Peptides against a protein of PDB entry 8PQO. Designs and how they scored, part 195

Target 1, 252 residues: chain A of PDB entry 8PQO
Amino acid sequence: VLLKEYRVILPVSVDEYQVGQLYSVAEASKNETGGGEGVEVLVNEPYEKDGEKGQYTHKIYHLQSKVPTFVRMLAPEGALNIHEKAWNAYPYCRTVITNEYMKEDFLIKIETWHKPDLGTQENVHKLEPEAWKHVEAVYIDIADRSQVLSKDYKAEEDPAKFKSIKTGRGPLGPNWKQELVNQKDCPYMCAYKLVTVKFKWWGLQNKVENFIHKQERRLFTNFHRQLFCWLDKWVDLTMDDIRRMEEETKRQ

## One batch from the design tools (peptide; made by RFdiffusion4, then SolubleMPNN)

Design b1_p26_5_s4 (from b1_p26_5, 21 letters changed)
Fold by OpenDDE base, seed 4:
Structure b1_p26_5_s4 (fold): chain B 252 residues (1-252), chain A 26 residues (1-26)
Amino acid sequence: as target 1 above (252 residues)
Amino acid sequence: SAEEEKKEIELKIILGAILTYLSRHV
């Protein structure tokens, strides 16, 4: 089991981020080639647990149509079915990802707190001390070009070049986080993403767990760069606007 | 071995599925 807490600092508010996240997910999905996912919704219900109130979903992502034919032919039964259990209680979210084939031998858990701070809180997910001491805190700087793979780099998604016309935020220079503290009118937040990866196959645990974390870091980096650089597209939208957009997208 | 090759293929498939999912669910 390998745990890392990714801390993504953004010059947006927690409330803004909710809109921006949903917008950016939708846009990113549109830009990806590969057609529609076979998503089966097993459960979609409100939940209340330990003072947490939100929406619980259990979805199966049937990826058979998303992979090449040769992969489908070689795939064990259930290998292309990803189960997502999600507890959405923004500003808190928990997602548990499992695979039918791997059963208990594989799990990814992503627990996210969105806090109006600069990533300074320790153990925001309230792990036991013994567990917390083994968690690596990884700071993602969306303005740091060196954290972006060359193949992923787009100038239009570079926070170091982008300036929001609507908000005046950006470009994000090398010291943008320090400067942000002095800008009373600029909101900021940190997404604390505790990622737990479990892969129990003998001899492959560390390799696969590290690999998945590497991919998650890449994804988080790219996504939040996009989110910021798309600020002018979503900052004036409401949650109701996002819901309408999602409904319109489902009809296409 | 043939078993190792099979496991490697399975691993690649599973990882591919995981990555496909993760790319859409940040």
Scores: peptide ipSAE 0.580, ipTM 0.923, DockQ to the pose 0.733
Fold by OpenDDE base, seed 3:
Structure b1_p26_5_s4 (fold): chain B 252 residues (1-252), chain A 26 residues (1-26)
Amino acid sequence: as target 1 above (252 residues)
Amino acid sequence: SAEEEKKEIELKIILGAILTYLSRHV
């Protein structure tokens, strides 16, 4: 098992981020083939547990149609079915990802707190001390080009070049986080993403767990760079606007 | 061995599925 807490600081409010995240997810999905095909929603209901109130979803992502024929032919039963259990209680979210074939030998858990701070809180997910001492805190700086792979880099998605016309935020210089403290009118937040990866195949555990974390880091970095650089596209949108956009995307 | 090769193929398939999912759900 390998745990890392990714801390993504953004010059947006927690409330703004909710809109921006949904917009950016929807926008990213438009660029990918297959849309919502192969998604089976088993459960979608409100939940209340230990004072946490939100929406619980259980979805199965059937990826058979999204892989080459030869992969489908070689795939063992259930290997291309990804189960997602999600507890959405913004500003808290938890997602558990499993695979039918791997059963208990594979798990990815992503727990996210969105806090109006600069990533300074320790153990925001309230792990036991013994568990917390094994968690690596990883700061993602969306303005740091060195954290971006050359193949992923796009100038139009570079926070160090982007300036929001609507909000005046950006570009983000090398010391942008320190400068935020002095800018009274600029909101900021941190997404604390605790990622737990478990892969129990003998001899492959560390390799696969590290690989998945590397991919998650890459995804989080690119996504939040996009989210910020798309600020002018989503900052004036309401949650109702987002819902409408999602419905339109499902029809395409 | 044939069994090792099979496991390697299965691993690649599973990782591919996971990555396909993760790329769409940040």
Scores: peptide ipSAE 0.578, ipTM 0.922, DockQ to the pose 0.792
Fold by OpenDDE base, seed 5:
Structure b1_p26_5_s4 (fold): chain B 252 residues (1-252), chain A 26 residues (1-26)
Amino acid sequence: as target 1 above (252 residues)
Amino acid sequence: SAEEEKKEIELKIILGAILTYLSRHV
């Protein structure tokens, strides 16, 4: 098992981020062929637990149509079925990902707190001390080009070049995080993403777990760069606007 | 061995599935 806490600092408010995240997810999905195809919703219900009030979903992602035929033919039964259990109680979210074939030998858990701070809180997820001491805190700087793979780099998604017309935020210079504290009118937040990866195949555990973390870091970096650079597209939207957009997308 | 090769193929398939999912759910 390998745990890392990714801390993504953004020059947006917690409330803004809720809209921006949903917009950016929707926008990213439009660029992928077959968004939503093969998704089975087993459960979608409200929940209340330990003071958390939100929406619980259980979905199965059937990926058989999204892989080459030869892969599908070689895939063990259940290997292409991903189960997602999600507890959405913004500003807290938890997602548990499992695979039917791997059963208990594979798990990814992503727990996210969105806090109006600069990523300074320790153990925001309230782990036991013994567990917390083994968690690596990883700061993602969306303005740092060195954290972006060359193949992923786009100038239009570079926070160091982007200037929001609507908000005046950006471009983000090398010291942008330190400068935020001096800018009274610029909101900021941190997404604390505790990622737990378990892969129990002998001889491959560490390799696969590290690989998955590397991919998650890449995804988080690119996504949040996009989210910020798309600020002018979503900052004026309401949650109701987002809901309408999602409903319209489901009908197409 | 044939068994090792099979496991490697399975691993690649599973990782591919995981990455496909993760790329769509940030």
Scores: peptide ipSAE 0.576, ipTM 0.922, DockQ to the pose 0.791
Fold by OpenDDE base, seed 2:
Structure b1_p26_5_s4 (fold): chain B 252 residues (1-252), chain A 26 residues (1-26)
Amino acid sequence: as target 1 above (252 residues)
Amino acid sequence: SAEEEKKEIELKIILGAILTYLSRHV
């Protein structure tokens, strides 16, 4: 088991981020052919637990159509089915990912707190001290080009070049986080993403767990660069606008 | 061995599935 807490600092408010995240997820999905194909929604209901109120979803991602025919033919039963259980109680979110074939030998858990700070809180997820001491804190700087793979780099998605017309935010220079503290009118937040990866496979557990974390870091980096650079597209949208867009997308 | 090769293929398939999912979810 490998735990890392990714801290993503953004020059947006917690409330803005909720809109921006949903918008950016939708846009990213549009760029993928067959974005909704093979998704089965088993549960979608409100929940209340331990003072947490939100929406619970259980989805199965059937990936048989997303892999080559030879892979599908060789795949063990259940290997191409990913279960996603999500508890969405913004500003808190939890997602648990499992696989039918791997059962207890595979788990990815992503727990996210969105806080109006600069990533300075320790153990925001309130882990036991023994567990917390094994968590690596990883800061993602969306302005740092060195954290982006060359194949992923797009100039139009570079926070160091982007200037928001609507908000005046950006471009983000090397010291943007320090400068943000002195800008009274610019909101900021941190997404604290505690990622737990378990992959029990003889001789390869650590390698695979590290590999998965590398992919998650890459994903979080690219996504939040996009989220910021798309600020002018979503900053004026309301949650009601987003809900309407989602409903319209489901009808198509 | 043939069994080791089979397990390696299975591992690659599972990892491919996981990565396919992760690429779509942030």
Scores: peptide ipSAE 0.574, ipTM 0.920, DockQ to the pose 0.761

Design b1_p26_6_s1 (from b1_p26_6, 19 letters changed)
Fold by OpenDDE base, seed 5:
Structure b1_p26_6_s1 (fold): chain B 252 residues (1-252), chain A 26 residues (1-26)
Amino acid sequence: as target 1 above (252 residues)
Amino acid sequence: MLTAEQLEFLKGIVLLVIELEQKALE
Protein backbone atom coordinates (compact mmCIF):
# COMPACT_ATOMS: atom_id res chain seq x y z
CA VAL B 1 0.00 0.00 0.00
CA LEU B 2 1.30 3.42 -0.97
CA LEU B 3 -0.26 6.63 0.31
CA LYS B 4 0.45 10.14 -0.89
CA GLU B 5 -1.36 13.38 -0.20
CA TYR B 6 -1.28 15.71 -3.17
CA ARG B 7 -1.82 19.33 -2.27
CA VAL B 8 -2.91 21.54 -5.15
CA ILE B 9 -2.96 25.25 -4.39
CA LEU B 10 -5.08 27.48 -6.61
CA PRO B 11 -5.80 31.21 -6.73
CA VAL B 12 -9.55 30.61 -6.53
CA SER B 13 -12.03 30.30 -3.69
CA VAL B 14 -13.54 27.03 -2.52
CA ASP B 15 -16.89 28.23 -3.83
CA GLU B 16 -15.42 29.20 -7.19
CA TYR B 17 -13.64 25.86 -7.46
CA GLN B 18 -16.91 23.97 -7.21
CA VAL B 19 -18.09 25.62 -10.41
CA GLY B 20 -14.70 25.46 -12.10
CA GLN B 21 -14.25 21.78 -11.34
CA LEU B 22 -17.60 20.80 -12.78
CA TYR B 23 -17.05 22.96 -15.84
CA SER B 24 -13.55 21.60 -16.43
CA VAL B 25 -14.68 18.01 -16.02
CA ALA B 26 -17.45 18.58 -18.53
CA GLU B 27 -15.10 20.31 -20.95
CA ALA B 28 -12.48 17.59 -20.63
CA SER B 29 -15.06 14.89 -21.23
CA LYS B 30 -16.16 16.56 -24.47
CA ASN B 31 -12.61 16.41 -25.75
CA GLU B 32 -12.25 12.72 -24.98
CA THR B 33 -13.12 10.13 -27.59
CA GLY B 34 -15.20 7.18 -26.50
CA GLY B 35 -16.66 9.02 -23.57
CA GLY B 36 -19.58 7.18 -22.07
CA GLU B 37 -19.12 4.06 -24.13
CA GLY B 38 -19.12 1.00 -21.93
CA VAL B 39 -20.17 2.94 -18.86
CA GLU B 40 -22.98 1.55 -16.75
CA VAL B 41 -24.45 3.63 -13.96
CA LEU B 42 -25.68 1.26 -11.27
CA VAL B 43 -26.47 3.80 -8.58
CA ASN B 44 -26.95 7.55 -8.54
CA GLU B 45 -28.66 8.69 -5.37
CA PRO B 46 -28.33 11.10 -2.47
CA TYR B 47 -26.78 9.82 0.74
CA GLU B 48 -26.45 10.96 4.33
CA LYS B 49 -23.95 9.51 6.77
CA ASP B 50 -22.56 10.98 9.97
CA GLY B 51 -23.63 14.48 8.99
CA GLU B 52 -22.13 14.11 5.53
CA LYS B 53 -24.70 14.78 2.83
CA GLY B 54 -24.04 14.33 -0.84
CA GLN B 55 -24.48 12.28 -3.97
CA TYR B 56 -23.41 8.65 -4.23
CA THR B 57 -22.64 7.09 -7.59
CA HIS B 58 -21.64 3.58 -8.55
CA LYS B 59 -20.44 3.10 -12.11
CA ILE B 60 -19.06 0.12 -13.97
CA TYR B 61 -16.63 0.69 -16.81
CA HIS B 62 -16.79 -2.28 -19.16
CA LEU B 63 -13.51 -2.74 -20.99
CA GLN B 64 -14.69 -5.61 -23.19
CA SER B 65 -15.10 -3.39 -26.23
CA LYS B 66 -11.77 -1.71 -25.58
CA VAL B 67 -9.59 -4.82 -25.78
CA PRO B 68 -8.83 -7.26 -28.60
CA THR B 69 -11.03 -10.30 -29.07
CA PHE B 70 -8.37 -12.72 -27.88
CA VAL B 71 -8.08 -10.77 -24.62
CA ARG B 72 -11.82 -11.03 -24.08
CA MET B 73 -11.56 -14.76 -24.62
CA LEU B 74 -8.74 -15.17 -22.10
CA ALA B 75 -9.94 -12.69 -19.51
CA PRO B 76 -11.40 -14.19 -16.33
CA GLU B 77 -14.94 -13.27 -15.41
CA GLY B 78 -15.14 -9.74 -14.09
CA ALA B 79 -11.55 -8.90 -14.99
CA LEU B 80 -12.60 -6.35 -17.59
CA ASN B 81 -15.01 -4.52 -15.28
CA ILE B 82 -13.78 -1.49 -13.39
CA HIS B 83 -15.95 -0.28 -10.54
CA GLU B 84 -16.02 3.35 -9.48
CA LYS B 85 -17.82 4.30 -6.29
CA ALA B 86 -17.97 8.00 -5.58
CA TRP B 87 -19.25 10.04 -2.65
CA ASN B 88 -19.61 13.67 -3.66
CA ALA B 89 -20.28 15.97 -0.72
CA TYR B 90 -18.41 19.10 -1.72
CA PRO B 91 -16.13 20.36 -0.27
CA TYR B 92 -15.42 16.70 0.49
CA CYS B 93 -15.36 13.89 -2.05
CA ARG B 94 -14.21 10.29 -2.14
CA THR B 95 -13.67 7.93 -5.05
CA VAL B 96 -12.94 4.22 -4.79
CA ILE B 97 -11.78 2.25 -7.83
CA THR B 98 -11.83 -1.55 -7.74
CA ASN B 99 -11.86 -4.54 -10.06
CA GLU B 100 -14.09 -7.58 -9.67
CA TYR B 101 -11.37 -10.09 -10.45
CA MET B 102 -8.61 -8.51 -8.37
CA LYS B 103 -10.91 -8.20 -5.34
CA GLU B 104 -9.07 -6.86 -2.29
CA ASP B 105 -5.70 -7.06 -4.03
CA PHE B 106 -6.36 -3.88 -5.99
CA LEU B 107 -7.59 -0.53 -4.75
CA ILE B 108 -7.33 3.10 -5.75
CA LYS B 109 -8.93 5.49 -3.29
CA ILE B 110 -8.94 9.25 -3.77
CA GLU B 111 -10.22 11.39 -0.91
CA THR B 112 -10.29 15.14 -1.35
CA TRP B 113 -10.85 18.03 1.02
CA HIS B 114 -11.08 21.52 -0.41
CA LYS B 115 -9.92 24.07 2.14
CA PRO B 116 -9.51 27.86 2.01
CA ASP B 117 -5.81 27.75 2.88
CA LEU B 118 -2.38 27.40 1.31
CA GLY B 119 -1.96 23.70 1.98
CA THR B 120 -0.66 24.13 5.50
CA GLN B 121 -3.03 21.79 7.32
CA GLU B 122 -1.68 18.44 8.45
CA ASN B 123 -3.76 15.28 8.38
CA VAL B 124 -6.97 16.91 7.15
CA HIS B 125 -8.30 13.43 6.44
CA LYS B 126 -7.86 12.49 10.11
CA LEU B 127 -5.81 9.34 9.63
CA GLU B 128 -4.48 7.43 12.58
CA PRO B 129 -1.04 8.67 13.61
CA GLU B 130 0.58 5.41 12.58
CA ALA B 131 -0.92 5.68 9.11
CA TRP B 132 -0.28 9.40 8.73
CA LYS B 133 3.44 9.05 9.37
CA HIS B 134 3.66 6.95 6.19
CA VAL B 135 1.91 9.52 4.00
CA GLU B 136 4.11 11.58 1.71
CA ALA B 137 2.89 15.11 1.15
CA VAL B 138 3.36 16.17 -2.46
CA TYR B 139 2.84 19.77 -3.49
CA ILE B 140 1.66 20.34 -7.04
CA ASP B 141 2.58 23.76 -8.40
CA ILE B 142 0.41 24.50 -11.41
CA ALA B 143 2.79 27.26 -12.51
CA ASP B 144 5.84 25.00 -12.55
CA ARG B 145 6.44 23.91 -16.14
CA SER B 146 9.00 21.33 -15.01
CA GLN B 147 6.16 19.31 -13.49
CA VAL B 148 4.48 18.99 -16.89
CA LEU B 149 5.46 16.46 -19.51
CA SER B 150 6.45 17.96 -22.83
CA LYS B 151 3.74 15.99 -24.62
CA ASP B 152 1.12 17.43 -22.26
CA TYR B 153 2.27 21.03 -22.46
CA LYS B 154 0.02 23.56 -24.16
CA ALA B 155 0.74 27.27 -24.16
CA GLU B 156 -2.96 28.11 -23.78
CA GLU B 157 -3.00 25.98 -20.61
CA ASP B 158 0.11 27.51 -19.04
CA PRO B 159 -0.70 29.38 -15.81
CA ALA B 160 2.64 31.17 -16.11
CA LYS B 161 1.38 32.83 -19.30
CA PHE B 162 -2.35 33.12 -18.68
CA LYS B 163 -3.99 36.27 -17.37
CA SER B 164 -7.66 36.32 -16.51
CA ILE B 165 -9.42 39.26 -18.09
CA LYS B 166 -12.44 38.98 -15.83
CA THR B 167 -10.59 38.62 -12.52
CA GLY B 168 -7.14 39.98 -13.25
CA ARG B 169 -5.54 36.86 -11.77
CA GLY B 170 -2.32 35.60 -13.32
CA PRO B 171 0.08 35.12 -14.76
CA LEU B 172 1.52 32.98 -11.99
CA GLY B 173 5.20 33.66 -11.44
CA PRO B 174 7.66 31.49 -9.51
CA ASN B 175 6.64 33.05 -6.20
CA TRP B 176 2.92 33.34 -6.88
CA LYS B 177 1.94 31.44 -3.74
CA GLN B 178 3.89 33.77 -1.47
CA GLU B 179 2.47 36.75 -3.32
CA LEU B 180 -1.07 35.55 -2.67
CA VAL B 181 -0.62 36.27 1.01
CA ASN B 182 -0.08 39.92 0.17
CA GLN B 183 -2.99 40.09 -2.28
CA LYS B 184 -6.01 40.49 -0.03
CA ASP B 185 -8.40 40.60 -2.98
CA CYS B 186 -7.30 37.29 -4.47
CA PRO B 187 -8.90 34.19 -2.98
CA TYR B 188 -6.99 30.95 -2.61
CA MET B 189 -7.62 27.34 -1.72
CA CYS B 190 -5.95 23.97 -1.52
CA ALA B 191 -7.25 20.64 -2.70
CA TYR B 192 -5.92 17.99 -0.32
CA LYS B 193 -6.06 14.78 -2.33
CA LEU B 194 -5.18 11.69 -0.32
CA VAL B 195 -4.49 8.89 -2.76
CA THR B 196 -4.31 5.32 -1.51
CA VAL B 197 -3.02 2.73 -3.96
CA LYS B 198 -2.98 -0.98 -3.26
CA PHE B 199 -1.64 -3.58 -5.68
CA LYS B 200 -0.86 -6.89 -3.99
CA TRP B 201 1.26 -8.79 -6.48
CA TRP B 202 4.63 -9.97 -5.23
CA GLY B 203 7.50 -8.41 -7.11
CA LEU B 204 5.32 -5.78 -8.78
CA GLN B 205 3.59 -4.09 -5.84
CA ASN B 206 5.90 -1.11 -5.50
CA LYS B 207 6.38 -0.67 -9.23
CA VAL B 208 2.69 -0.62 -10.06
CA GLU B 209 1.71 1.44 -7.04
CA ASN B 210 4.29 4.07 -7.92
CA PHE B 211 3.18 3.99 -11.53
CA ILE B 212 -0.43 4.63 -10.58
CA HIS B 213 0.61 7.53 -8.36
CA LYS B 214 2.62 8.97 -11.22
CA GLN B 215 -0.42 8.81 -13.47
CA GLU B 216 -2.71 10.38 -10.88
CA ARG B 217 -0.23 13.17 -10.22
CA ARG B 218 -0.02 13.84 -13.94
CA LEU B 219 -3.79 13.99 -14.16
CA PHE B 220 -4.13 16.34 -11.18
CA THR B 221 -1.46 18.63 -12.57
CA ASN B 222 -2.91 18.92 -16.05
CA PHE B 223 -6.49 19.21 -14.84
CA HIS B 224 -5.82 22.09 -12.48
CA ARG B 225 -3.69 23.92 -15.02
CA GLN B 226 -6.69 23.75 -17.33
CA LEU B 227 -9.09 24.75 -14.58
CA PHE B 228 -7.14 27.92 -13.87
CA CYS B 229 -6.54 28.83 -17.51
CA TRP B 230 -10.26 28.39 -18.21
CA LEU B 231 -11.14 30.78 -15.38
CA ASP B 232 -12.77 33.35 -17.65
CA LYS B 233 -15.02 30.67 -19.11
CA TRP B 234 -16.54 29.53 -15.83
CA VAL B 235 -16.02 32.24 -13.19
CA ASP B 236 -19.32 33.97 -14.01
CA LEU B 237 -21.28 30.72 -14.05
CA THR B 238 -23.43 29.65 -11.13
CA MET B 239 -24.08 26.17 -9.85
CA ASP B 240 -27.51 26.44 -11.41
CA ASP B 241 -25.88 27.23 -14.74
CA ILE B 242 -23.71 24.14 -14.41
CA ARG B 243 -26.67 21.95 -13.49
CA ARG B 244 -28.59 23.23 -16.48
CA MET B 245 -25.63 22.55 -18.75
CA GLU B 246 -25.32 19.02 -17.39
CA GLU B 247 -29.02 18.36 -17.90
CA GLU B 248 -28.87 19.66 -21.44
CA THR B 249 -25.88 17.43 -22.15
CA LYS B 250 -27.68 14.38 -20.78
CA ARG B 251 -30.64 15.04 -23.06
CA GLN B 252 -28.44 15.04 -26.13
CA MET A 1 -15.75 10.18 -13.39
CA LEU A 2 -12.74 8.36 -14.77
CA THR A 3 -10.96 10.05 -17.63
CA ALA A 4 -10.06 8.27 -20.84
CA GLU A 5 -6.43 8.39 -19.77
CA GLN A 6 -7.25 6.81 -16.43
CA LEU A 7 -9.19 4.07 -18.16
CA GLU A 8 -6.24 3.40 -20.43
CA PHE A 9 -3.74 2.86 -17.63
CA LEU A 10 -6.32 0.88 -15.65
CA LYS A 11 -6.83 -1.29 -18.70
CA GLY A 12 -3.09 -1.73 -18.81
CA ILE A 13 -3.03 -2.89 -15.21
CA VAL A 14 -5.86 -5.33 -15.83
CA LEU A 15 -4.08 -6.72 -18.87
CA LEU A 16 -0.90 -7.09 -16.86
CA VAL A 17 -2.73 -9.10 -14.22
CA ILE A 18 -4.34 -11.31 -16.85
CA GLU A 19 -0.97 -11.98 -18.43
CA LEU A 20 0.62 -12.77 -15.08
CA GLU A 21 -2.16 -15.16 -14.19
CA GLN A 22 -1.88 -16.89 -17.54
CA LYS A 23 1.84 -17.38 -17.08
CA ALA A 24 1.35 -18.72 -13.58
CA LEU A 25 -1.07 -21.35 -14.86
CA GLU A 26 1.42 -22.51 -17.50
Scores: peptide ipSAE 0.448, ipTM 0.883, DockQ to the pose 0.631
Fold by OpenDDE base, seed 2:
Structure b1_p26_6_s1 (fold): chain B 252 residues (1-252), chain A 26 residues (1-26)
Amino acid sequence: as target 1 above (252 residues)
Amino acid sequence: MLTAEQLEFLKGIVLLVIELEQKALE
């Protein structure tokens, strides 16, 4: 098991981020091929547990159409089904990814707290001390070009170049986080993303767990660079606007 | 929501497991 807490600081408020996240997810999805095929929404309902109130979703991603025929024929039962269970109670979110065949030997869990700070809180997810000491804190700086793969880099998604017309935020220089503290009119937040990865196969555990973390970090980095650079597209939208957009998209 | 890229590397892991299991049966 490999645990890392990714801390992503953004020059937006927690309330703004809720809109920006939903917008950016929708926008990113438009740029992806094969959208929605093989996705089954098994459950989508409100939940209340331990004082946490939100929306629970259970989706199954069927990979049968994504693999060659001979793989479909020889694949063990359930091996080609990926389950995603999500508890969305913003500003808290939890996602659990599992596979029917791998059972307890495979797990990706992503737990996120969105806090109005600069990533200074320790153990925001309230892990036991013994567990917390094994968690690596990883800071993602959306303005740091060196954290972005060359193949992922786009000038229009570079926070070091972007200037928001509507808010005046950006571009983000090398010391943008320190400068942000002195800007009373600029809100900030941190997304604390605790990622738990389990791949219990002898000889491959460390390799695969590190690989998955590498992929998740890459995703978080690119996504939040986009979220900030798309600020002018979503900052004037309300949650009601987002809900209407989502409903309208579902009707199409 | 899983991105296409996430789904791609997850597929890769699943295929790896399937391959390993098939070798174990040989």
Scores: peptide ipSAE 0.521, ipTM 0.906, DockQ to the pose 0.626
Fold by OpenDDE base, seed 4:
Structure b1_p26_6_s1 (fold): chain B 252 residues (1-252), chain A 26 residues (1-26)
Amino acid sequence: as target 1 above (252 residues)
Amino acid sequence: MLTAEQLEFLKGIVLLVIELEQKALE
């Protein structure tokens, strides 16, 4: 098991981020191939547990049509089904990714707290001390181009170049986080993403677990760069606006 | 929601497992 807590600092408020996140997800999905194909929504319902209220979703991503025929023939029962269970109770979110075949030997859990701070809180997810001591804190700097793969880089999604007309935020220079502290009018938040990866497979555990973390980090980096650079597109939107946009996206 | 990129690497992991299991049966 490999745990890392990715801390993404953003010059937006927690409330703003809720809109921005949903917008960015919707916008990004428009340009992605294969999105929604082979997706089965098993459950989509509100939940309430231990004071946590939100929306619970259980989706199955069927990969049968996305792999070669010979793979389908060799695939054990359930191997090509990816389960995603999500508890969305913003500002808290939990996602659990599993596979029917791998069972307890495979797990990706992403737990996110969105806090109005600069990523200074320790153990926001309240892990046991023994577990917390094994968590690596990883700070993602959305303005740091060196953290972006060349193939992922887009100038229009570069926070170091972007200037928000509506808010005046940006561009984010090398010391933007330090400068942000002194800018009383600019809100900020941190997304604390605790990622738990388990791949209990002999000889491959460390390699695959690190690989998955690398992919998740890449995703988080690119996503939040987009989120910030799209600020002017979503900052004035309401949650109702987002819902309408999502419905429109589903129709396309 | 899983992104296309996430699904891609997840597919890769699944394929890896299937391959390993297949080799183990050989």
Scores: peptide ipSAE 0.509, ipTM 0.901, DockQ to the pose 0.661
Fold by OpenDDE base, seed 1:
Structure b1_p26_6_s1 (fold): chain B 252 residues (1-252), chain A 26 residues (1-26)
Amino acid sequence: as target 1 above (252 residues)
Amino acid sequence: MLTAEQLEFLKGIVLLVIELEQKALE
């Protein structure tokens, strides 16, 4: 098991981020061909647990059409089904990814707290001390080009170049986070993303777990660079606007 | 929601497991 807490600081408020996140997810989905193919929604219902109120979703991603025929013929039952269980109670959310065949030997859990701070809170997910001491804290700087793969880099999604017309935020210089502390009129937040990865396979556990973390970090970095650079596209949208956009995406 | 990229590396992991299981049966 490998745990890392990714801390993403953004020059937006927690309330703004809720809109921006949903917009960016929807926009990314539109840009992906066949993104909705093979998705089955098993559950989509409100939940309440320990004072946490939100929406629970259980989706199955069927990979049968995305693998070669010989693999489909040899694959054990359930091996090509990815389960995603999500508890969305913004500003808290939890996602659990599992596979029917791998059972307890495979787990990806992503737990996120969105806090109106600069990533200064320790153990925001309230882990036991013994567990917390093994968590690596990883800061993602959306303005740091060195954290972006060359193949992923787009000038129009570079926070160091982007200037928001509607809000005046950006571009983000090398010391933008330190300068943000002194800018009373600019909102800020941190997404604390605790990622738990388990791949229990002899000889491959560390390799695969580290690989998954590398992929998740890459995703988080690119996603939040997009979110910020798309600020002018979503900052004036309402939640109703977002809902309409999501419905349009489902129809495509 | 899982991204296309996430689904791609998840597919890769599943395929890896299937391959390893098949080799173990040989």
Scores: peptide ipSAE 0.520, ipTM 0.905, DockQ to the pose 0.635

Design b1_p26_6_s2 (from b1_p26_6, 17 letters changed)
Fold by OpenDDE base, seed 1:
Structure b1_p26_6_s2 (fold): chain B 252 residues (1-252), chain A 26 residues (1-26)
Amino acid sequence: as target 1 above (252 residues)
Amino acid sequence: MLTAEQLKLLQEYVLLLIELEVEAKK
């Protein structure tokens, strides 16, 4: 098991991020052909547990049509079915990803707290001290081009070049995070994303777990760069607007 | 909700798992 806490600082408020996140997810899904194909929603219901109130979803992603034929033919039963269980109680969110074939031998858990700070809180997820000692804190800087793969880089999604017309935020210079402290009119937040990766195969655990973390970091970096650079597209949207976009995406 | 990128990553994870399993059986 490998745990890392990714801390993503953004020049947006916690309330703004809720809209921006949903928009960016919807936009990314819309731009991908067949984005909703093979998704089965098993459960979508409200939940309340230990003071946490939100929406619970259980989805199955059937990847049979998304992989090459030879993979489909050779894949064990259940290997191409990915289960996503999500507890959405913003500003808290938990997602658990499992696979039918791997069962308990494979787990990706992503627990996120969105806080109105600059990523300065320690153990925001309230882990036991012994467990917390094994968590690496990883700061993602959305303005740092060196953290972006060349193949992922787009100039229109570069926070160091983008300036929001509607809010005046950006571009983000090398010291943008330190400068936020002195900018009273610019909101800021940190997404604390505790990622737990389990791959319980002897001899391969460390290799696979590190690989998955590398991919998750890449995903978080690219996603939040997009979220910020799309600020003018979503900052004036309402939750009703977002719901309409989600419904339209589901129909495509 | 998974983004398109997340879905792609999941596909890569599954493919990796299959490849590793095949290799382990050799």
Scores: peptide ipSAE 0.049, ipTM 0.674, DockQ to the pose 0.734
Fold by OpenDDE base, seed 4:
Structure b1_p26_6_s2 (fold): chain B 252 residues (1-252), chain A 26 residues (1-26)
Amino acid sequence: as target 1 above (252 residues)
Amino acid sequence: MLTAEQLKLLQEYVLLLIELEVEAKK
């Protein structure tokens, strides 16, 4: 098991982020062929547990049509079915990803707290001390180009170049986080993303777990760069606007 | 919700798992 807590600082408020996140998810999905194909929603219901109120979803991603033929031929039963269980209680979210074939030998858990701070809270997910001591805190700087793969880099999604017309935020220079403290009118938040990766195959555990973390980090980096650079597109939207947008996207 | 990018990553994970299984069986 490998745990890392990714801390993504953004010059947006927690409330703004809720809109921005949903917008960015929807926007990123629009241009993808078959974005909704092979997705089975088993459960989509409100939940309340231990004071946490939100929406619970259980989705199965059937990847049979999304992988090469040779993979389909070699894949054992259930290997191409990915289960996602999500508890969305913004500003808290939890996602658990499993695979039918791997069963208990494979787990990706992503627990996110969105806090109005600069990533300074320790153990925001309230892990036991023994567990927390093994968690690596990883700061993602959305303005740091060196954290972006060349193949993922887009100038229009570069926070170091982007200037928000509507908010005046950006561009984010090398010391933007330090400067943010002096900008009283600029909100900020941190997404604390505790990622737990379990891959219980002897001899491959560390390799695969590190690989998955690398990919998750890549995803978080790219996503939040987009989120910020799309600020002018979503900052004036309401949650109702987002819901309409999601509905329209589903109809495509 | 899972984004398109996340779905791509999941695909990569599945591919990796299959490759690892094949190697493990050798």
Scores: peptide ipSAE 0.047, ipTM 0.682, DockQ to the pose 0.700
Fold by OpenDDE base, seed 2:
Structure b1_p26_6_s2 (fold): chain B 252 residues (1-252), chain A 26 residues (1-26)
Amino acid sequence: as target 1 above (252 residues)
Amino acid sequence: MLTAEQLKLLQEYVLLLIELEVEAKK
């Protein structure tokens, strides 16, 4: 098991982020043709547990049509079915990803707290001390181009170049986080993403767990760069606007 | 909700798993 807590600081409020996240997810999904194909929604219901209130979703991603024929033919039963269970109680979110074939030997858990701070809270997910001491804290700087792969880089998604017309935020210079403290009119937040990866196969555990973390980090970096650079597209939207957009997208 | 990018990553991961499984059976 490999745990890392990714801390993503953004010059947006916690409330703004909720809109921006949903917008950016929707936008990213639109850019992928056939992205909704093979997705089965098993459960979508409100939940209440231990004082946590939110929306629970259980989705299955059927990858049979998304892999080459030879892979489909050789894949063990259940290997191409990915289960996503999500508890969305913003500003807290939890996602658990499993695979039918791997069963207990595979787990990706992403627990996120969105806090109105600069990523300074320790053990925001309230892990036991023994567990917390094994968690690596990883700061993601959305303005740091060196953290972005060349193949992922887009100038229009570069926070170091983007200037929001609607908010006046950006571009984000090398010391933007320090400067943010002095900018009373600019809100900020941190997404604390505790990622737990388990891949319990002898000889491959460390390799695969590190690989998954590398991919998650890449995803978080690119996503939040997009989220910020799309600020003018979503900052004036309400949650109701987002819901309408999602409904319209489902109809297409 | 998994983004399209996340789904692609999962697809790549599944492919890797299958390759490893095939090799392990040889």
Scores: peptide ipSAE 0.045, ipTM 0.677, DockQ to the pose 0.752
Fold by OpenDDE base, seed 3:
Structure b1_p26_6_s2 (fold): chain B 252 residues (1-252), chain A 26 residues (1-26)
Amino acid sequence: as target 1 above (252 residues)
Amino acid sequence: MLTAEQLKLLQEYVLLLIELEVEAKK
């Protein structure tokens, strides 16, 4: 098991982020070929547990049509079915990813708290002290180009170049996080993303767990760079606007 | 919710697992 807490600081409020996240997810999905195909929604309902209220979703991603034929022929039964269970109680979210074939030998868990701070809280997910000692805190700086792979880099998605016309935020210089403290009118938040990766195959555990973390980090970095650079597209949208957009997307 | 990009990453992961399994059987 490998645990890392990714802390993503953004010059937006927790309330703004809710809109921006949903917009950016929708936008990113539209830009990908074959989006939506092979996704089965088993459950989509409100939940209430231990004072937590939100939306629970259970989705299956069927990858059979999205892998080469030889892979389909060689893949064991259930190996190409990915289960995603998500508890969305913003500002708290939890996602659990499993695979039918690997059963208990594979787990990706992503737990996120969105807090109006600069990533200074320790153990925001309230882990046991012994467990917390094994968590690596990783700060993602969306303005740091060195954290972005060359193949992923786009100038139009570079926070160090982007300036929001609507809000005046950006561009984000090398010391932008320190400067936020002095800018009373600029909101800020941190997404604390605790990622738990479990892969219990002998000889492959460390390799696969590190690989998954590398991919998650890459995803979080690129996504939040996009989210910020798309600020002018979503900052004036309401949650009702987002809901309408989602409904329109489902009809296409 | 998984984005299309996340799904792509999962596809790459599954492909990697299959490749590793094939190699383990040689």
Scores: peptide ipSAE 0.038, ipTM 0.666, DockQ to the pose 0.693

